# Designs tried in a protein design run: peptides against a protein of PDB entry 7RZF. Part 171

Target 1, 358 residues: chain A of PDB entry 7RZF
Amino acid sequence: PFQEEHLKQLYKIVPIKDIRNLYVTFPIPDLQKYYKSNPGHYLGHLIGHEGPGSLLSELKSKGWVNTLVGGQKEGARGFMFFIINVDLTEEGLLHVEDIILHMFQYIQKLRAEGPQEWVFQECKDLNAVAFRFKDKERPRGYTSKIAGILHYYPLEEVLTAEYLLEEFRPDLIEMVLDKLRPENVRVAIVSKSFEGKTDRTEEWYGTQYKQEAIPDEVIKKWQNADLNGKFKLPTKNEFIPTNFEILPLEKEATPYPALIKDTAMSKLWFKQDDKFFLPKACLNFEFFSPFAYVDPLHCNMAYLYLELLKDSLNEYAYAAELAGLSYDLQNTIYGMYLSVKGYNDKQPILLKKIIEKM
Target 2, 358 residues: chain A of PDB entry 7RZF as posed
Amino acid sequence: PFQEEHLKQLYKIVPIKDIRNLYVTFPIPDLQKYYKSNPGHYLGHLIGHEGPGSLLSELKSKGWVNTLVGGQKEGARGFMFFIINVDLTEEGLLHVEDIILHMFQYIQKLRAEGPQEWVFQELKDLNAVAFRFKDKERPRGYTSKIAGILHYYPLEEVLTAEYLLEEFRPDLIEMVLDKLRPENVRVAIVSKSFEGKTDRTEEWYGTQYKQEAIPDEVIKKWQNADLNGKFKLPTKNEFIPTNFEILPLEKEATPYPALIKDTAMSKLWFKQDDKFFLPKANLNFEFFSPFAYVDPLHSNMAYLYLELLKDSLNEYAYAAELAGLSYDLQNTIYGMYLSVKGYNDKQPILLKKIIEKM

## One batch from the design tools (peptide; made by RFdiffusion4, then SolubleMPNN)

Design b2_p19_2_s3 (from b2_p19_2, 9 letters changed)
Fold by OpenDDE base, seed 5:
Structure b2_p19_2_s3 (fold): chain B 358 residues (1-358), chain A 19 residues (1-19)
Amino acid sequence: as target 1 above (358 residues)
Amino acid sequence: SPWPPKPQIPEWVERVLLL
């Protein structure tokens, strides 16, 4: 376990590659025994959320961060780390203190709202979906992964333990949140800008670094992190599939798309899946407009319209992705193309959201 | 791996954080 002397430390690290990363780390107890409730997964889901009112959304809006990941990682014997990792912009590298302040503001928001059972249920449902289809995706590394996890889980649960959430434990969520404090922080900044400014070398990799104590004034600033009104809990994810029924293959199923509707204004082709037998569908829409490309002005207007539409749909993009749904919108020489792909169950909901924004 | 993605720390960074 880290002693107090190891806390409130800043590491400035020189990379070999031109990368800019921030690692905000917190020593936490070993949570392996709590895998059925997985409080670190709950917190990682919220802290790493990419929707409106998320930590990442705000940090992106400021131009400081490109990506954010939050979650638990194994440490040395008898402890873990909770880590918030961000990819820094050049501007973000100048605002690391403020980035970390925003992290603590978001953590303070999580404390103020308290543990939410519905969020846990969404995590449970998402993991159940991932588990149900894991074997069908046949990842090449499956056997080697199982061997590694046998050390941590009962043999009977090894296949399920990583995915099945069973117990909502608000007490454990609060316990982990209580460790996510400025007084418990270890920060690493990775940037080539520290070249020639380091005084230590790590023995195994030859990594050049400087270790500094974080000033008490900075720690106090983070301890006094106010509630930022821009931070909100995510809304319920409407796109999580619950129905996985696969319809029987029709006797007249064609090996190619068949024209099932032909009208003056629309043609519809359909092909049933005869190979994968997954509760997934691909909806493809081609819109033809004689006005879309009649002249350069109309072409530019159609482009701008689609960019605005994509921007307006960004609020759903992350939630859809988590639920195994995706959409694509493109300009074509004849008009527009829309594609909706993924689990069939909630595709109508996503399609409705797209149409409502058109 | 189960969603969400776990933080990836390169070993060379992790070694520094474990010092």
Scores: peptide ipSAE 0.453, ipTM 0.904, DockQ to the pose 0.624
Fold by OpenDDE base, seed 3:
Structure b2_p19_2_s3 (fold): chain B 358 residues (1-358), chain A 19 residues (1-19)
Amino acid sequence: as target 1 above (358 residues)
Amino acid sequence: SPWPPKPQIPEWVERVLLL
């Protein structure tokens, strides 16, 4: 466990590669025994969320951060870290204090809203999907992984323990949130901009770094992080599949797409999956417009329309991705192409959302 | 691996954070 003297520290680290990273870390208790509730996963899901009102969405809107990951990591000596890691822009490197302020504002929002059972249920359902469709690992890698896991889990649970959430424990979520405070923070900034400004060398890797105490005034600013009205909990993910039934292969199944609907305004081709036997589908739509490429003006308007459409759909993109759905929109010489791919169960919901924005 | 992706800290950064 870190003593008070080890808290409120800033590490400026020189990388070998030209990378800019921020690691905001908090020492937390060993949560391994709570794997059935996994409060760090719950918090990692919310803090690492990429949807509207998320921490990443706000930091990205300011041009400070490219990517964000949140979650627990194993530590040494019977403790863990909760870590918020961001990829910094050049501008973000100048605004690290403000980035961390926004992190504490988001954490404060999570405290104010309290633990949400529906969010836990979504995490449970997403993990169940990931487990169900886990690719068969190579035997050697799998055996080595199992051997490591056997130290932490009963033999009967080893296969599922990493994926299956069973217990909603709001008390443990609150306990971890209570550790995510400015007084407990350890910050690492990784940037080549610190080259020649370091005074220490790490012995194992020869990493050059400088350690500084975070000023009390900065800690106090983070402690007084107000509720930022831009931060919101995510909406419920409507795209999480629940039906995984696979229809039997039809006797008349064609090896190629067959025309199943032919009208003056539309043609529909269908091919049943005869190879993968997954509860997945690919929906492809080609829209034809005689005006799309009639002249440069119409071409530019069609391009602009598609960009605006994509922007209007960004609110669903992340939630769809989490649920194993994706969409693609492209301009074609004849009009527009739309593709919807992934688990078939909620594809109609995503397709409806796309059509409502068109 | 379970979703979401866990934060990947390079060992060389982790060693500094453990100091």
Scores: peptide ipSAE 0.453, ipTM 0.904, DockQ to the pose 0.631
Fold by OpenDDE base, seed 1:
Structure b2_p19_2_s3 (fold): chain B 358 residues (1-358), chain A 19 residues (1-19)
Amino acid sequence: as target 1 above (358 residues)
Amino acid sequence: SPWPPKPQIPEWVERVLLL
């Protein structure tokens, strides 16, 4: 375990590649025994969320961060780390203190709201979906990981243990959240800008770094992180599939798409899946407009329209992706193309959201 | 791995954080 002298440390690390990363790390207890409740997964889901009112949304809006990942990682000697990792912009590298302040503001928001059983249920449902389709979508990765898992889980639970959320434990969520404090922080900043400013070399990789104590004034600023009104818990994910029924193959099923509707304004082709037998569908829409590309003005208007439409749909994009749904919008020489792909059950909901923004 | 993705720290960074 890290002693007090090892906490509140800043590491400035020189990379070989031109990368800018921030790692905000917290030593936490070994949570392996709590795999059925997985409080670190709950917190990682919220801290790593990309929707409106998320930490990433705010940091992106400032132009400081490109990507964010939050969650637990195994450590050495019977402890873990909780890590918030961000990809920094050039501007973000200058605002690391403020970025970390926003992290603590978000954490403070999580404390104020307390553990939410509905969020746990969404994590459970998402994991159940991932488990149910794990073997069907990516067979190659399954065998090599089982050996490592056998050391941590009963044989009967090995296949499910990574995915089984069974117990809502608000006490454990609060326990982990209580470790996510400025007094427990270990920060690493990775940037080439530290070249020639380091005084230590790591023995195994030859990594050049500088270690500094984080000033008490900075720690106090983070400790006094107020509630930032921009941070909100995510809304319920309406796209999580619950029905996985696969319809029987119709007797009249064609090997190629069949024209099932032909009208003056629309043609519809349909093909039932005869190969994969997954509760998934692909909806493809081609919209034709005689005015879409008549002249440069109409082309620019069509482009601008699509960009505005995409921007208006950003609020759903992440939630849809988590639920195994995706959409694509493209300009075509004849108008517009829309594709909706993924689990069949909630595709109508996503399609409705898209149409409402069109 | 179940979503969300677990933070990946390169070994060369992790070694510095474990010092």
Scores: peptide ipSAE 0.452, ipTM 0.907, DockQ to the pose 0.646
Fold by OpenDDE base, seed 2:
Structure b2_p19_2_s3 (fold): chain B 358 residues (1-358), chain A 19 residues (1-19)
Amino acid sequence: as target 1 above (358 residues)
Amino acid sequence: SPWPPKPQIPEWVERVLLL
């Protein structure tokens, strides 16, 4: 375990590649025994969330961060790390203290809201989906992974232990949150901008770095992180599939789309899947407007409309992606194209959300 | 890997963080 002298440290690291990364790390107890509740997964889901009111959303809005990942990592025996990793912009590299302040503001928000059972349930449901379809999508990676997992889980649970959340443990979530404090932080900044400003070399890789104590004033600023009103818990993900039933192939199934509806205002073609046998569908809509491309003004208006529509739907994009849904909107010479793809169960919900914004 | 993606620290960074 890290002693107090090893906490509140900043490492400035020179990369070989032109990369800018921030690693905000916290020593935490070994959570392996708590795999059924996986409090680090719960926190990683929220901290790494990309929806409205997320940490990433705010940091992106400021132009400081491109990507964010949060979660636990296995360390040496007897401890783990909780890590928040971000890809920094050039501007973000200048605002690392403020980025970390925002991290602590978000963590403070999580403390204030307390553990949410519904969030745990969503994590459980998402993992169940991932588990159910993992083997169907990538058979080759299974054997090598099992060998590593056998060291950590009982043989009987090895196949499921990584995915099955069984126990909501708010006490363990709070315990981990209590470790995510400024006084327990170890920060690494990776940037070529530190070249020629380092005084140490790591023995194994020859990595050049500088180690500095984080000033007490900075630690105090992070300790006094207020509740930033921009940070919110995510809304419930309405797109998580629960029905995975595969309908039987109809005897009259055609190898090509059949016209099943023909009206003055609409034509509908349908083809049943005869190849993949997954609870997935592709919905494709072409909208025709005689006015969309009559003149340059109408073309520009149609373009602007679609951009505004896409922007208005962005709040659903991440939640849909997590649930294995996607949508696409494009201008066409006749109007607009819409595609919705993924698990069929909640596609109507996503489609309704799209239509309500149109 | 199970969702969400786990933080990946390159070994050369991890070694520095373990010092």
Scores: peptide ipSAE 0.457, ipTM 0.907, DockQ to the pose 0.609

Design b2_p19_2_s4 (from b2_p19_2, 10 letters changed)
Fold by OpenDDE base, seed 2:
Structure b2_p19_2_s4 (fold): chain B 358 residues (1-358), chain A 19 residues (1-19)
Amino acid sequence: as target 1 above (358 residues)
Amino acid sequence: LPWPKKPYIPEWVERVLLE
């Protein structure tokens, strides 16, 4: 474990590639024994969330960050790290202190709200989906993976231990949150802008870096991180599938889409899956308007409409993605195209959300 | 990899930051 002298350190690292990354790391106890509750997964889900009121959403709105990942990583010597990693913009590189302040504001929000059992349940459900379909979607050579995990899990649990959450442990969530403090931080900034400004070289890779103590004033600023009203816990993910029933193949199933509805206002084609046998569907809609491309003005209006519609749906995009759903909206010469794909169970919910925004 | 995405630290950063 790191001693106090190793905490509150800033590393300015020169990359070989033109990349800008920030790593905010916290030494934490070894959580491996708590795999059934996995408090680091819970926190990683929230800190790494991409929905409205998330840390990433706020940092993107400021133009400082492109991507954000939060979670636990195995360490040496019987301890772990909790790491928040962001891809920095050029502007974000100038605002690293403020970015980290926002991280601590979000962490403070998590402390204030306390552990949420419903969030744990969502993590459990998402992992259950991933577990159920891990072999069906991507044949993986399990041999090497199993060999690695046998060191950490009982043999009987090896197949499930990485996916199945069983115990809600708010005490462990709070314990990890208590380690996510400014006094326990190690920061790395990776940027070519540090070239020629380093004084150390890492022995194994020849990585050039500078190590500095984070000023006490900066630590105090982070310690005094207020609740930022822009940060909110995610809303419940209503798109998580719970029904995985595969309907039997109809005797008269056609190898091509059959016209099942033909009206003056709509035509509907349907084809049952006869190949994959997954609880997934593809819904494709083409909307026709005589006004969509009648003139340049209407064309521009149709384009603007679709852009506004897409923007209005961004609040659902991440939640849908996590749940294995996707949507696509495109302009066509006759109007608009909509596609909804993924697990069939909650597609009607996503479709309804789209229609409500139209 | 189990969801969520785990932070990825290149070894050349890890040696500086985590060792």
Scores: peptide ipSAE 0.472, ipTM 0.915, DockQ to the pose 0.587
Fold by OpenDDE base, seed 3:
Structure b2_p19_2_s4 (fold): chain B 358 residues (1-358), chain A 19 residues (1-19)
Amino acid sequence: as target 1 above (358 residues)
Amino acid sequence: LPWPKKPYIPEWVERVLLE
């Protein structure tokens, strides 16, 4: 565990590659024993969320951050870290203090709202889906992983412990949130802009860096982080599958798509899966418009229409992705193409959302 | 890896930041 002298530190690190990263880290207690509740996973889900009102959404809107990940990481014996990692833009590199302020504003929002059981339930359900449909690991990797986790989990739970959430523990969520404070922060900024401005070298990799104390005034600014009205908890993820039933193969199943509907305005082809037997479907739509590519103006209008449509669907994209759903929209010479892929259970919901925005 | 995405810190950063 870090002592007070090791906290409130800033590390300016020179990378070999041209990358710009920010790591905001907090020492936290060892949460391994709480794997059934996994409060760090709960917080990582919210802090790393990409939907409307998320930390990433706001930082991206300012042009400061490209990507954001939040979560727990194992440390040395007896403690862990909670880490918020962002990919910085060139502009974001100039606004690191403000980026971190926004992080603390979001954390303050989480404190104000308190632990949400429905969010825990979504995490539980998402992990259950991931566990149910996990790919087979390579035997050597799998055995090595099991051997490692046997130190932490009962033998009967080693296969499930990483995925199954069983206990909602708001007390532990609050405990971790209480550690996510400015007085406990260790910050690393990774940028080539620090080249020639470092005074230390890491022994193992030869990494050049500078260590600085974060000024008390900056710490105080972060401690006084107000609620930012732009930050909101995510809405419920309506795309999480609950039905995993696989329908039996029809006796008349064709090895190729069969025409099942033929109208003046539409044709529908269907092929049942005869190979994978997963509760997944691929919905592909081709829309034909005689106006789509009549001239350059119409072509440009069709392009702009799809860009606007995609933008209007961004609010669902992340939630759908988390739930194992995806969509694609493309211009074609005849009009547009829409694809919806993933678990079949909630595809109608996503498709409806797309159609409502068209 | 179970969802959500876990933070990835390269070892060369980890040694500076977490040790």
Scores: peptide ipSAE 0.465, ipTM 0.912, DockQ to the pose 0.609
Fold by OpenDDE base, seed 5:
Structure b2_p19_2_s4 (fold): chain B 358 residues (1-358), chain A 19 residues (1-19)
Amino acid sequence: as target 1 above (358 residues)
Amino acid sequence: LPWPKKPYIPEWVERVLLE
């Protein structure tokens, strides 16, 4: 475990590739024994959330960050790390202190709101879905993984331990949040901009870096992180499937799509799944407009329309993705194409959201 | 994609930051 002298450190690291990354790390207790509650997963879900009012949403709006991931990582024996990792823009590289301030503002928001059982339930449900529909791993890989897990979990729980959340432990969530403080931080910035400005070399990889103490004034600034009114907890994910019923194969099931509706304005083809037997569907819509490609202006307008539509739907994209739903919108020579794919249960909800924005 | 996304630290960063 890191002692006080090892905390509040900044590492400026030179990459081989032209990448810009920020790693904000916190030493935390070993949470392995708490796998049934998995407080690190709860916090990773919220900190790494991409919806409106999320940390990422705000940092993207400022043009500082492209991606954000938060979660726990195994450390040496007896401790772990909680890590917030972001992909930095060129502008974001100049605002690292402010980015980290926003991280602490979000963490402060989580403290202020307190642990939410409904969020835990969503995590539980999402993990249950992931477990239920886990792709069959290759036997060798599966066996080796199970062997590794047996060191940490009872035999009866080995298959489920990574996915099954059973216990809501707000006390443990608060305990981890209490470790996510500026005084406990270790920061790495990865950028080629540090080339020629380093004074150390890592032994194994030859990585060039500079280590600096984070100034007390900066630590204090982060400690005094206020509540940023732009940060909000996510809304409930309405796209999480709850019904996984597979309908029986109809006797008249065709190996190809059959025309089931033919009207002056619409044709509908349907094919039941006869191969995969998953509670999934693909909805494909092709819209035809005589105006779509009449001239370059109409073509550009159609393009702009879809870009605006995509932008307006961005608030749902992450929640849908988490729930195993996706949508696609494309311009076609005849108009537009819409696809909705994934678990069938909540597809109508997503489709309704799309239509409401059209 | 397995949810949640776990933070990935390259080994060359890990040795500097976490050791």
Scores: peptide ipSAE 0.470, ipTM 0.915, DockQ to the pose 0.614
Fold by OpenDDE base, seed 1:
Structure b2_p19_2_s4 (fold): chain B 358 residues (1-358), chain A 19 residues (1-19)
Amino acid sequence: as target 1 above (358 residues)
Amino acid sequence: LPWPKKPYIPEWVERVLLE
């Protein structure tokens, strides 16, 4: 167990590659026994969220962070870590203290709002979807994972334990949140900028690093993190599939797309899946405009339009991705291409959102 | 991996930070 002397430490680490990373780590109790409620998963979902009002959204808006991941990691026997990891920009490297302040502001927001059962339910539903389709989508990764899981779960639950959320335990969520405090932090900054400024070498990898105590004034700043009004809980994910019905193969099903609609303004081809038998669809739209590529100006305008459209859809992109939906927008020589892929149930919702922004 | 993404720490960082 990390004693108080091991907490509030900063590690400046020199990488071999030109990378900039921040790791904000918190020792937490072993949560393995709470796998049915998985409070670390709940917190990882929120802290690692990429939607509007998220921690990442704010840090990206400042140009400090490219990516963010939050979640639990296994540690030594009887202990785990909660880790927030970010990819730092060059500017972000100069604002690490402020980045961590924002992390604590977001954590404070989570404390203020309290545990949300609806968020837990979304996590449960997302995991149920992932479980239901795991073997159908990625067969090769299954065997190696089962062996590891057998050490932690009863045989009866081994197949489901990683995915099964059964119990909403707000008390455990609060317990973990109580460990996510500045006084319990260990920070690593990875950057080549620390080259020649280190005084220690790690034995196994020869990693050069410097260890220093985080100043009490900095800890105090983080402890006094206020509620930042920019941070909000995510909205409900409207893209989570609930209907997984697979329609029977039609007798008239063709091995190739069949033209099912032919009008002056539109042609529609359809092919039913005869191979995968998944509740998934691919919607592909090609829009034709005589003006799209008529001259360089129109081409540039069409490009700019699509970039603006993509930007306007960013608010849905993450939620769609979590729900197993994706979209693609591309300029073509004749106009625009739109693709929507994934679970069919909520594709109409995503398509509507795209069209509303067009 | 079950969603959400789990934090990844390279072993060379893990040994410094978590040991």
Scores: peptide ipSAE 0.467, ipTM 0.915, DockQ to the pose 0.629

